# Peptides against a protein of PDB entry 4JHK, part 180

Target 1, 212 residues: chain A of PDB entry 4JHK
Amino acid sequence: EDYKIQSFDLETQKLLKTALKDPGSVDLEKVSSVIVDQSLKDQVFSREAGRICYTIVQAEAKQTNGSVFRRNLLNRLQQEFKAREETRKRSTQEWVCLVSFICNIFDYLKVNNMPMVALVHPVYDCLFRLAQSDALKNEEEVDCLVLQLHRIGDQLEKMNVQLMDELFNLLRDGFLLQEDLSSMGRLLLLEILEFRAGGWKLSDTAQKYYYS

## One batch from the design tools (peptide; made by RFdiffusion4, then SolubleMPNN)

Design b2_p29_4_s1 (from b2_p29_4, 13 letters changed)
Fold by OpenDDE base, seed 3:
Structure b2_p29_4_s1 (fold): chain B 212 residues (1-212), chain A 29 residues (1-29)
Amino acid sequence: as target 1 above (212 residues)
Amino acid sequence: SKIEKEKKESIEAEIALGLGDHEGLKKEL
């Protein structure tokens, strides 16, 4: 299987390729750090990163019955999550990359084909932050929010419907009451409200947009 | 907080079941 790792230098590409095939032969802490660092800078890579992470986790489990990579990955995620407000203040782009990465890890890093329970609240916390009025006025944050809800909203709802209801109450209020939304932001909020109301069902075209 | 309590419970449950290594996430609590 091919992975989109062309943005890395050749040595790092080799490191990642080796981690995917023979994780016991590389420094998995370094591998996790490299993946997280790039995911925080490149939102497009964050989706690929989820797939890469899952593959490495599976490879390590199979090879050594180990979980060194996953441990390091989750530790780094927690560090970035705790610093999310500072990240948002510094760079909206880095903030939406962080949210995208956490959501993609939630989506790809399954345990027995189920989401990691420990990631549910962190994901919701990120989405709730994006649903605050100061974030809803920023089109980039609205784009991120709506994209993640399209990708993992149905899964998140299955994990905690009460939090999803609370989240969508904020989105409804934003759509109806907030005056400083961009035109696109308002359209996106309307779309996602209707999307959930319709049972999180994607058209073929929408499926391509959100998952490819 | 209520959220932290629920998060702690979920993390502890997942750890007890051996479903993952959540040492980093546990530090937030």
Scores: peptide ipSAE 0.023, ipTM 0.556, DockQ to the pose 0.165; fails the geometry check
Fold by OpenDDE base, seed 5:
Structure b2_p29_4_s1 (fold): chain B 212 residues (1-212), chain A 29 residues (1-29)
Amino acid sequence: as target 1 above (212 residues)
Amino acid sequence: SKIEKEKKESIEAEIALGLGDHEGLKKEL
């Protein structure tokens, strides 16, 4: 399979390609670190990173029955998640990249064809943070929130419908009551409210937009 | 394969029980 890793230098590309084919021959801690670091600054790569991580996990499991990569990945995610408020204060861009990455890992790293249970609450915590008034006024954070809900909202709801109801109560209140939303932010909130109400169903055009 | 299924189930059990390196994420619940 081809992976979108052209944003890395040639040495790192080689490292990633080797990890994808022969994970036992590389430093998987370094590989995980490189993937996370790039995902925290590049939201486009963050999407691809989930797929790359899935492939490496599968390759390592097949090759050595190991889980070194997954362990290192999750440890790094834990560290970044713990520091999420500080990250948000430092850089909105890094914060939304972090959320995107955690959501993409949730989306791609399935265990027994099911989402990782350990990621459910961290994902919801991130989305709830994006649903707070101080975040909803920032279009970049609203974009991130709505994008993730389009991609994984149906899966998250299956894991915990009560949390999803609570989240959407916040979004509804934001849409109806918050006065300092951007015009686009307000439109995005309305769209996602309608999207869930419609059973998380996308038109063909919307499908291409959110999943291309 | 049977082996793959067993591995996946084992990983899921580890995650569910908060064993190994996965417990850190659960501590932040």
Scores: peptide ipSAE 0.022, ipTM 0.587, DockQ to the pose 0.176; fails the geometry check
Fold by OpenDDE base, seed 4:
Order: structure tokens, then C-alpha cells, then sequence
Structure b2_p29_4_s1 (fold): chain B 212 residues (1-212), chain A 29 residues (1-29)
């Protein structure tokens, strides 16, 4: 299996490849930090990062029945999560990368084929932050919000339907009442409202309307 | 080792506090 790690230098690529095959032979804290650092810079990598992380977790479990990598990863993730408001103030791009990464970890890093319960509230907290009025006016944040809901919304709802209802109340109110939304932002909010209403599926007609 | 145990407990405690899900951490870490 090939992993998209070309953006790293050769030494780091070697480190990652080794972690994927023989996690016990590398500094897993360093590996986790490298993955998080890159994920905060490159939103495209965030999706790959989730897959990489899952593979390393599985490899370590098989090799030693350990969870050192996962623990270090989640520790770093928590640090970034705690600083999320400062990150947002500093860089919208880094903020949406952080949200994307957290959501991708939620999506890929399954335990016994189930989402990690510990990630549910942090994910919702990020999405709720994106659903605030000051964020909804920023198209980049709306793009991120809608993308994550398309990817993991159905899973999140299964974990906590009450929080999902509250989130979508904010999105509905934003769509109906907020005046400084971009045209695309408003369109995306409407689409995601319909997406959930349709059981996290989009009709062929709606697909053509929003994405043709 | 004692050091490893303390580090693990510290990380777990920090994660649990930060994520607000103590039960989830205990089950999954």
C-alpha cells in the first residue's frame, strides 16, 4: 500500500515508512508530531494522515499490543485543540486544517470498528465553533464545516443526536438570519441542511443543483 | 517503569480533562 508522503523530506519519509512497518523501532512521539505538524499546514494531507495514523496504530497493536503512538497522537491533538482559538486568530487556514485533521482522525482511527468516543465532543466543539456567526461569514470556514459534515456527519449523529440537532439549529439560523454570508456560504448551508434532512444523502436533483 | 507509568497517567489525565470524556479514554487508551 502506497502512502502520499512526498511532501516530506527523505529522512522523514523513511521515518514514516518505518513507523508503518515496524513502529517499535522509531520514536513514535516524534512520528506523531511530524504528522500533526504537516496536517496543520496541508488540508489535503489531513485525509492521508488519518489513514497513516490508523495503519501505525494497527501495526503497533499487532507488534507489541501497545498504544504508544495513539496516546502521543491524542496528546498532541489535545494540545492543539486547547489552543484552537489562538490558532483561529492567527490563521484561518491553520484552524480549518486542525478541524479537518481532528475529523479525519475521528473517521479513520476506529477502535473495534467504532469511532473513538473520546473524540466525539472535541469534534462537535470544533464544528460548533465553525457554526458561530463570526465563522459563518468566512467562506473558508463554511467550506470546512460542510466538508466535515459530509464526511462524518452520519457517524457523529449516531454518537450524539442531541448535539447534532443543536448544531443544525445554528446552521439553520445562520442560513435564515445572518446577512453577511457569502453567496457560496449560504448555498453550502442550504445544501448541508438538505443533506441531513435526506438521511445524510443527496438526491440526484440536489446534487446537480449544488455541484454541477 | 515508574517513569513510564507516570507519563502514561499524566497523558491520560490531560487527555481526559481536555476532551471531557474520562470513560472514553479508559476504554480506548
Amino acid sequence: as target 1 above (212 residues)
Amino acid sequence: SKIEKEKKESIEAEIALGLGDHEGLKKEL
Scores: peptide ipSAE 0.025, ipTM 0.585, DockQ to the pose 0.097
Fold by OpenDDE base, seed 1:
Structure b2_p29_4_s1 (fold): chain B 212 residues (1-212), chain A 29 residues (1-29)
Amino acid sequence: as target 1 above (212 residues)
Amino acid sequence: SKIEKEKKESIEAEIALGLGDHEGLKKEL
């Protein structure tokens, strides 16, 4: 199975592969740190890292009934979340990678096929931040926002419909009222508004209009 | 609307102050 870890050096790739199969034989704190660090730097990895994390969690649970990896991962995630505004200030790219990673963890790191409730508000907080006027004018942030809503919007709504309504009120206002949106940004906002209105699905006609 | 504006400002303040569900994450550890 391909876990898209080609961005790491060969030694680290071996470490990760070992963690996936035999987590008891490696330093799981180190593994979690490496994954988070790379997720903040690499968009391709960030959007896929949740699957890797879930697999390691499953492997550790099966092997030792332990949760060392998950504990370390979530501790690091909490630290990064707390520092999210500083991250955004320093690098838009790192910020959108962080959001992507958090959303990906929400999507993949499930317990009994249910999302971790503790991640719901942090995810919404990130999406609300992306929905602010200063973020909506940045195409990279709009891309991130819309992408996450396409991926996990339906799940998030099931967890808290009130927050989703509030979020989409902001997006509607941005689409209608904000003057400094890029053409693509405005188009993406309209698309995501229609996407939710259509039950988190996009018609072939809409797909052609927005992406062809 | 005025209500929506107030909610927006409240959300912005929460984000700026780092008042997200940090304790929630701790509960999952």
Scores: peptide ipSAE 0.022, ipTM 0.469, DockQ to the pose 0.098

Design b2_p29_4_s2 (from b2_p29_4, 12 letters changed)
Fold by OpenDDE base, seed 2:
Structure b2_p29_4_s2 (fold): chain B 212 residues (1-212), chain A 29 residues (1-29)
Amino acid sequence: as target 1 above (212 residues)
Amino acid sequence: SHMEEEKKKSIEAEKALGLEDHEGLKVAE
């Protein structure tokens, strides 16, 4: 299986490739740090990062019955999550990358074929933050919010429908009542409202767009 | 419900893996 890691230098690519196949032979703390660092810079990579992380977790479990990588990954994620408001203030781009990464980790790091319960509230916290008025007026944040809901909304709802209802109440209010939404932002909110109402079902075209 | 049962199983699995509650994404060492 191929992974999109061309954004890294050759040495780091080698490190990641080794981690994917032989995690016991590399510094998994360093690997986790590199993945998180890049995910905070590149929202596109954050999607691939989730898949990479899960593969490494599986490989380590199989090889050594260890969980060093996952522990380090989640520890770093904890640090970034705690600092999320400061990150948002500093850089909207870094903030949406962080949200994207957390959501992708939720999507890929399954435990017994289930999403990690420990990530449910953190994910919702991020999405609720994106659903606040000050964030909804920022198209970059709306893009992130809608993208994540397209990708993991159905799973997240299954984990906590009450929070999803509350979240979509905010989105509905934003769509209907907020004055300073961009035209595209308003369209995106409408689309995601309809998407959930339709049972989170994607068209063939949409599926390719979001999951290719 | 079936889903609630699966959630419980997942929680137990996470505990076994040293994963703590959602607060701060804490991982037990």
Scores: peptide ipSAE 0.351, ipTM 0.852, DockQ to the pose 0.408
Fold by OpenDDE base, seed 1:
Structure b2_p29_4_s2 (fold): chain B 212 residues (1-212), chain A 29 residues (1-29)
Amino acid sequence: as target 1 above (212 residues)
Amino acid sequence: SHMEEEKKKSIEAEKALGLEDHEGLKVAE
């Protein structure tokens, strides 16, 4: 399989490739740290990171029946999640990358083909934060919110429909009542409201856009 | 329901994997 890791230097690429095939031969704590660090800087990689992480988890499970990588990954994720407000304050870009990464881990790092229950509330917490008035006025945050809901909204709803209802109440209120939304932001909110109302289904064109 | 059964399986699997330590991404020991 080919993974998009061109953003790393050659040595790190080799490390990642080795982790994907022979995880027992590398420092999996280092691997997890590198993946998280890059995911916080590059939203494109953040999407790929979920797939990479899943592959490493599977490889380690098959090789040693171990879970060192996943443990280290989630430990780092805990640290970043705890500091999410500080991250948002420092950099909107890093904040949306963090949200994207958490959502991608939720999407890809499944157990028995089910999303991790442990990540349900953290994901909702991030999305609720993006749905606050101060975030909705930022186009970058709205983009992130809508993108994640397109990608994992149906899965999240299955895990907790009550939280999804509450979230969409906020989005509806934002769409209808908030005055300082950008035109694009308002359009995106309307689109996501309609998307859920339509059963979380997209056209082929929209599918390619949001899931590419 | 099917979904409830799958969720139950998932929770059990997560416990077996030690993932309960990361519930809500709370700081683990």
Scores: peptide ipSAE 0.361, ipTM 0.864, DockQ to the pose 0.443
Fold by OpenDDE base, seed 5:
Structure b2_p29_4_s2 (fold): chain B 212 residues (1-212), chain A 29 residues (1-29)
Amino acid sequence: as target 1 above (212 residues)
Amino acid sequence: SHMEEEKKKSIEAEKALGLEDHEGLKVAE
């Protein structure tokens, strides 16, 4: 299987490739660190990172029945999540990458073919933060919010419909009442409101845009 | 419901894997 890891140097690429095939032969703490670091810089890679993480988790489970990688990954994720407000203040780009990464991990790292319950509230916390007025005025944050809801909204709603209702109340209020939304931000909010109202169903063209 | 039953099974599986240590991504002690 091919993975998009060309953004890393050759040594790191080798490390990741080895982790994907023989996770027991590499430092899985280091592997988790480099994946998180890159995901915080590149939102495109963040999507791929979820798939990579899933593969490594599965490979380690098959090889040793271990979970060292997942533990290290989640430990690092805890650190970044705890510092999320400081990250947002420092860099909007890093913040939306963090949110994207957490959502992608939620999407790909299934346990018993179900989303990780441990990640439900953290994901909602991030999305609720993006749904606040100070975030909705930033198009980059709105882009992130809408993208994640397109990708995992249906799954997330199944985990907690009450929180999803509350989240969309904020989005509706933002769309209707907030004056300093960008034109694109307003259009994106309208689109996501309609998307959920339609049962989280996408047209073929929309699906290609959000999932490719 | 089927979904609630699956969630319950998932929670049990997560506990077995030690994922409860990361519940809500709280800092582990």
Scores: peptide ipSAE 0.335, ipTM 0.854, DockQ to the pose 0.433
Fold by OpenDDE base, seed 3:
Structure b2_p29_4_s2 (fold): chain B 212 residues (1-212), chain A 29 residues (1-29)
Amino acid sequence: as target 1 above (212 residues)
Amino acid sequence: SHMEEEKKKSIEAEKALGLEDHEGLKVAE
């Protein structure tokens, strides 16, 4: 399958393509850094980044039984996660890109066909931050929150239903009680409340929108 | 349950890979 990497320069595209097929022949630390850097700038790329990362991890495992790429990727992710509040203060756009990237790594970078347990709390931490009153008033953050819940909410709930209940209590309270929500923000919160209540099921049209 | 067993296997696999040692990446129980 082709990967959407046209946003990179030609040299970087070659680097990524080589990493996907022959990871042992490239600097995997550099590859991981490039992917993270781009994911922090482009939320649309973050989903593709998850798929790319998984492919590289599998390729390296098969080629050398190594895990250099995954280690570097997760180390960088760790650094960005730790600095998430500073990132949010600096740039809402970078913040929502970071959340999107973490959620997509959770979605794609599985171990034994299961989401990484180590990422469950970090993902919830990000979503809980987006569910706070100061974030819910920002439509860009609400968009991010709702999008991630559509994509990984069912998986995340299976990992910890108690945290999901707590999260949705905050969303319900925000919908009902918070006065400075945008009209669209309020509609999005209602939609996601109904989405979970319906068992995380989407119509074909909605599914294409959220999973394309 | 099947899900509980799969979670246990995942936790063990992650330990073997050292994923739980990443600072700031909290391990869910």
Scores: peptide ipSAE 0.263, ipTM 0.785, DockQ to the pose 0.595

Design b2_p29_4_s3 (from b2_p29_4, 11 letters changed)
Fold by OpenDDE base, seed 4:
Structure b2_p29_4_s3 (fold): chain B 212 residues (1-212), chain A 29 residues (1-29)
Amino acid sequence: as target 1 above (212 residues)
Amino acid sequence: SAMEEEKEKALKAEKELGLEDHEGLKRAE
């Protein structure tokens, strides 16, 4: 299986490829750090990173029944999550990448074919932060929020419908009441409101936009 | 519900994998 790792230098590519096939032969802490670092810089890679992480987790489990990679990955996520407000203040781009990465990890790193319960509240916390008035006025944050809800909203709702209701109350209020939303931001909020109301079902056009 | 039962099973599996140490990514800290 091919993975989109061309953005890394050749040495790092080799490291990642080895981790995917023979995780026991590499420094999995280093691998996790490299993946997180790149995911915080590139939102497009963040989605691929989720797939890569899942593969490494599965490979390590099969090879040694170990969980070193996942532990290191989640430890790093904890650090980044804890510092999320500082990250947001410093760089909106890094912040939305962080949110995207956490959401993608939630999406891909299944445990017995189920989302990790441990990530449910962190994901909601990130989305709630994006749903605050100071974030909704930023189109980049709205883009991120709507994208994640398109990708994992149905899964999140299944995990906690009460939080989803609360989140969408904020989105509705933002759509209806917040005056400093961009036109596109308002349209995106409307679209996601309708998307949930429609049972999280994608149109053909939306499918191409969010998953291609 | 069936979904709640599956979530409970998932939670048990996470505990077995030591994932409870990452619950909420230490949200309370």
Scores: peptide ipSAE 0.366, ipTM 0.873, DockQ to the pose 0.515
Fold by OpenDDE base, seed 1:
Structure b2_p29_4_s3 (fold): chain B 212 residues (1-212), chain A 29 residues (1-29)
Amino acid sequence: as target 1 above (212 residues)
Amino acid sequence: SAMEEEKEKALKAEKELGLEDHEGLKRAE
């Protein structure tokens, strides 16, 4: 398997590669920290990070029946999630990276092929924050919101349809009533409204765009 | 429903893995 980790230095790349194959031979706390740190800086990597994390979790479970990596990863996520408002104030880019990472962990780090229940409300909390009027006027936040809903909206709705209905009520109101949306933002909101209405299904071309 | 049963199974699996300690990622109260 090939993983996109070229953004790390060679030593860290070696660490990650070793973690993927022989997690018992490395400091898994350090590995989790490195992955989270990079995911908060690079939204593209945050997508790959979900896949990497899943592989490490599976490798550790198989090797030692352990869960040290997942525990450390989620502990770090708790810290970042708790500080999400401060992160948003400091940097919109870091904020959307955080949301993206949490959503990607939700998407990839499954237990028995099911999303982790523990992450459902945190994911919704992030998406609801992005759906507030002060966030909807920022195209970067709208991009993030729509991207995550394309990727995990179907799964997330299955976990809690009531919250999804509430979320989309906000998005509908934003689309119809908010005056300071960008043209692209308005188009994106319309598209995501139609996407859900259509049963969360896209063409193959659109699928590639949102899931790759 | 089938989905509810799957959720219940998932929840049990999470408890076995100690994931309940991260429920809601310690949302601010």
Scores: peptide ipSAE 0.277, ipTM 0.838, DockQ to the pose 0.479
Fold by OpenDDE base, seed 2:
Structure b2_p29_4_s3 (fold): chain B 212 residues (1-212), chain A 29 residues (1-29)
Amino acid sequence: as target 1 above (212 residues)
Amino acid sequence: SAMEEEKEKALKAEKELGLEDHEGLKRAE
């Protein structure tokens, strides 16, 4: 299986490749840090990062029945999550990358084929933050919000339908009442409202758009 | 319900894996 790690230098690529097959032979704290750092800079990589993380977790579990990588990864995520407001103020791009990464970890790092309960509230917290009026006026944040809901909305709803209802109340209000939405932002909100109403189902064209 | 039972089993598995240390990513702190 191929992993998109060509954006890293050769030494780091080697580190990641080794972590994927022989995690016990590398510094897994360093590996987790490298993955998080890159995910905070590149939202596209964030998707791949989830898959990479899952593979490393599985490899370590199989090799040593250990969980050093996941522990380090989640420790770093905790740090970034706690500082999310500072990140948002500093860089919208880094903020949406952080949200994307947390959502992708939620999507890929499943335990016994179930999303991690530990990540449910953090994911919703991020999405609720994106659903606030000060964020909805920023098209980049709306893009992120809608993208994550397309990717993991159905899973999130299964974990907590009450929070999803509350979230979509905010989105509906934003769509109907907020005056400083961009035209595209308004269209995206409408689309996601309809997406959920349709049972979280995408057309083939929309599927390609969001997952290409 | 079946879903709630599955969630409970998942939560138990997470605790066994020590994932409770990351619950909510320290949201309350």
Scores: peptide ipSAE 0.418, ipTM 0.889, DockQ to the pose 0.497
Fold by OpenDDE base, seed 3:
Structure b2_p29_4_s3 (fold): chain B 212 residues (1-212), chain A 29 residues (1-29)
Amino acid sequence: as target 1 above (212 residues)
Amino acid sequence: SAMEEEKEKALKAEKELGLEDHEGLKRAE
């Protein structure tokens, strides 16, 4: 199986490849750190990062029945999550990368084929932050919000429908009442409102866009 | 419900894996 890790130098690529096949032979804390670091810089990588992380978790479980990688990954994620407001102030791009990464980890790093309960509130916290008026006026943040809801909204709703209802109340209010939305932002909010109302169903074309 | 039962099983599995330490990603300093 091929993984999109060309953005790393050759040494790091080797490290990642080894982690995927023989996680016990590498420093899994370092592996988790490089994955998180890159995910905070490259939103496109975040989805691949989810796959990579899942594979490493499975490989370690199979090899030693251990969970060192997942622990280190989540420890780093906690650090970044706690600092999310400072990240947002420093760089909108890094902030949306962080949200994207957390959502993709939620999507891929399942336990017994179920989303991690531990990540439900953090994901909602990020999405709620993106749904605030100061974020809705930024098209980059709206793009991120809508993208994540397309990818994991149905799963997230199953975990907590009450929070999803509250989130979409904010989105509806933003769409109807906020005056400083961009044209595209307004269209995206309308689209996601209709998307949920339609049962989170995507066309084949849309599915390719949001899940590839 | 069936979903609630699955969530309960998942939560139990997470506890067994020590994932409760990451609940909400808000571990105290």
Scores: peptide ipSAE 0.419, ipTM 0.884, DockQ to the pose 0.458

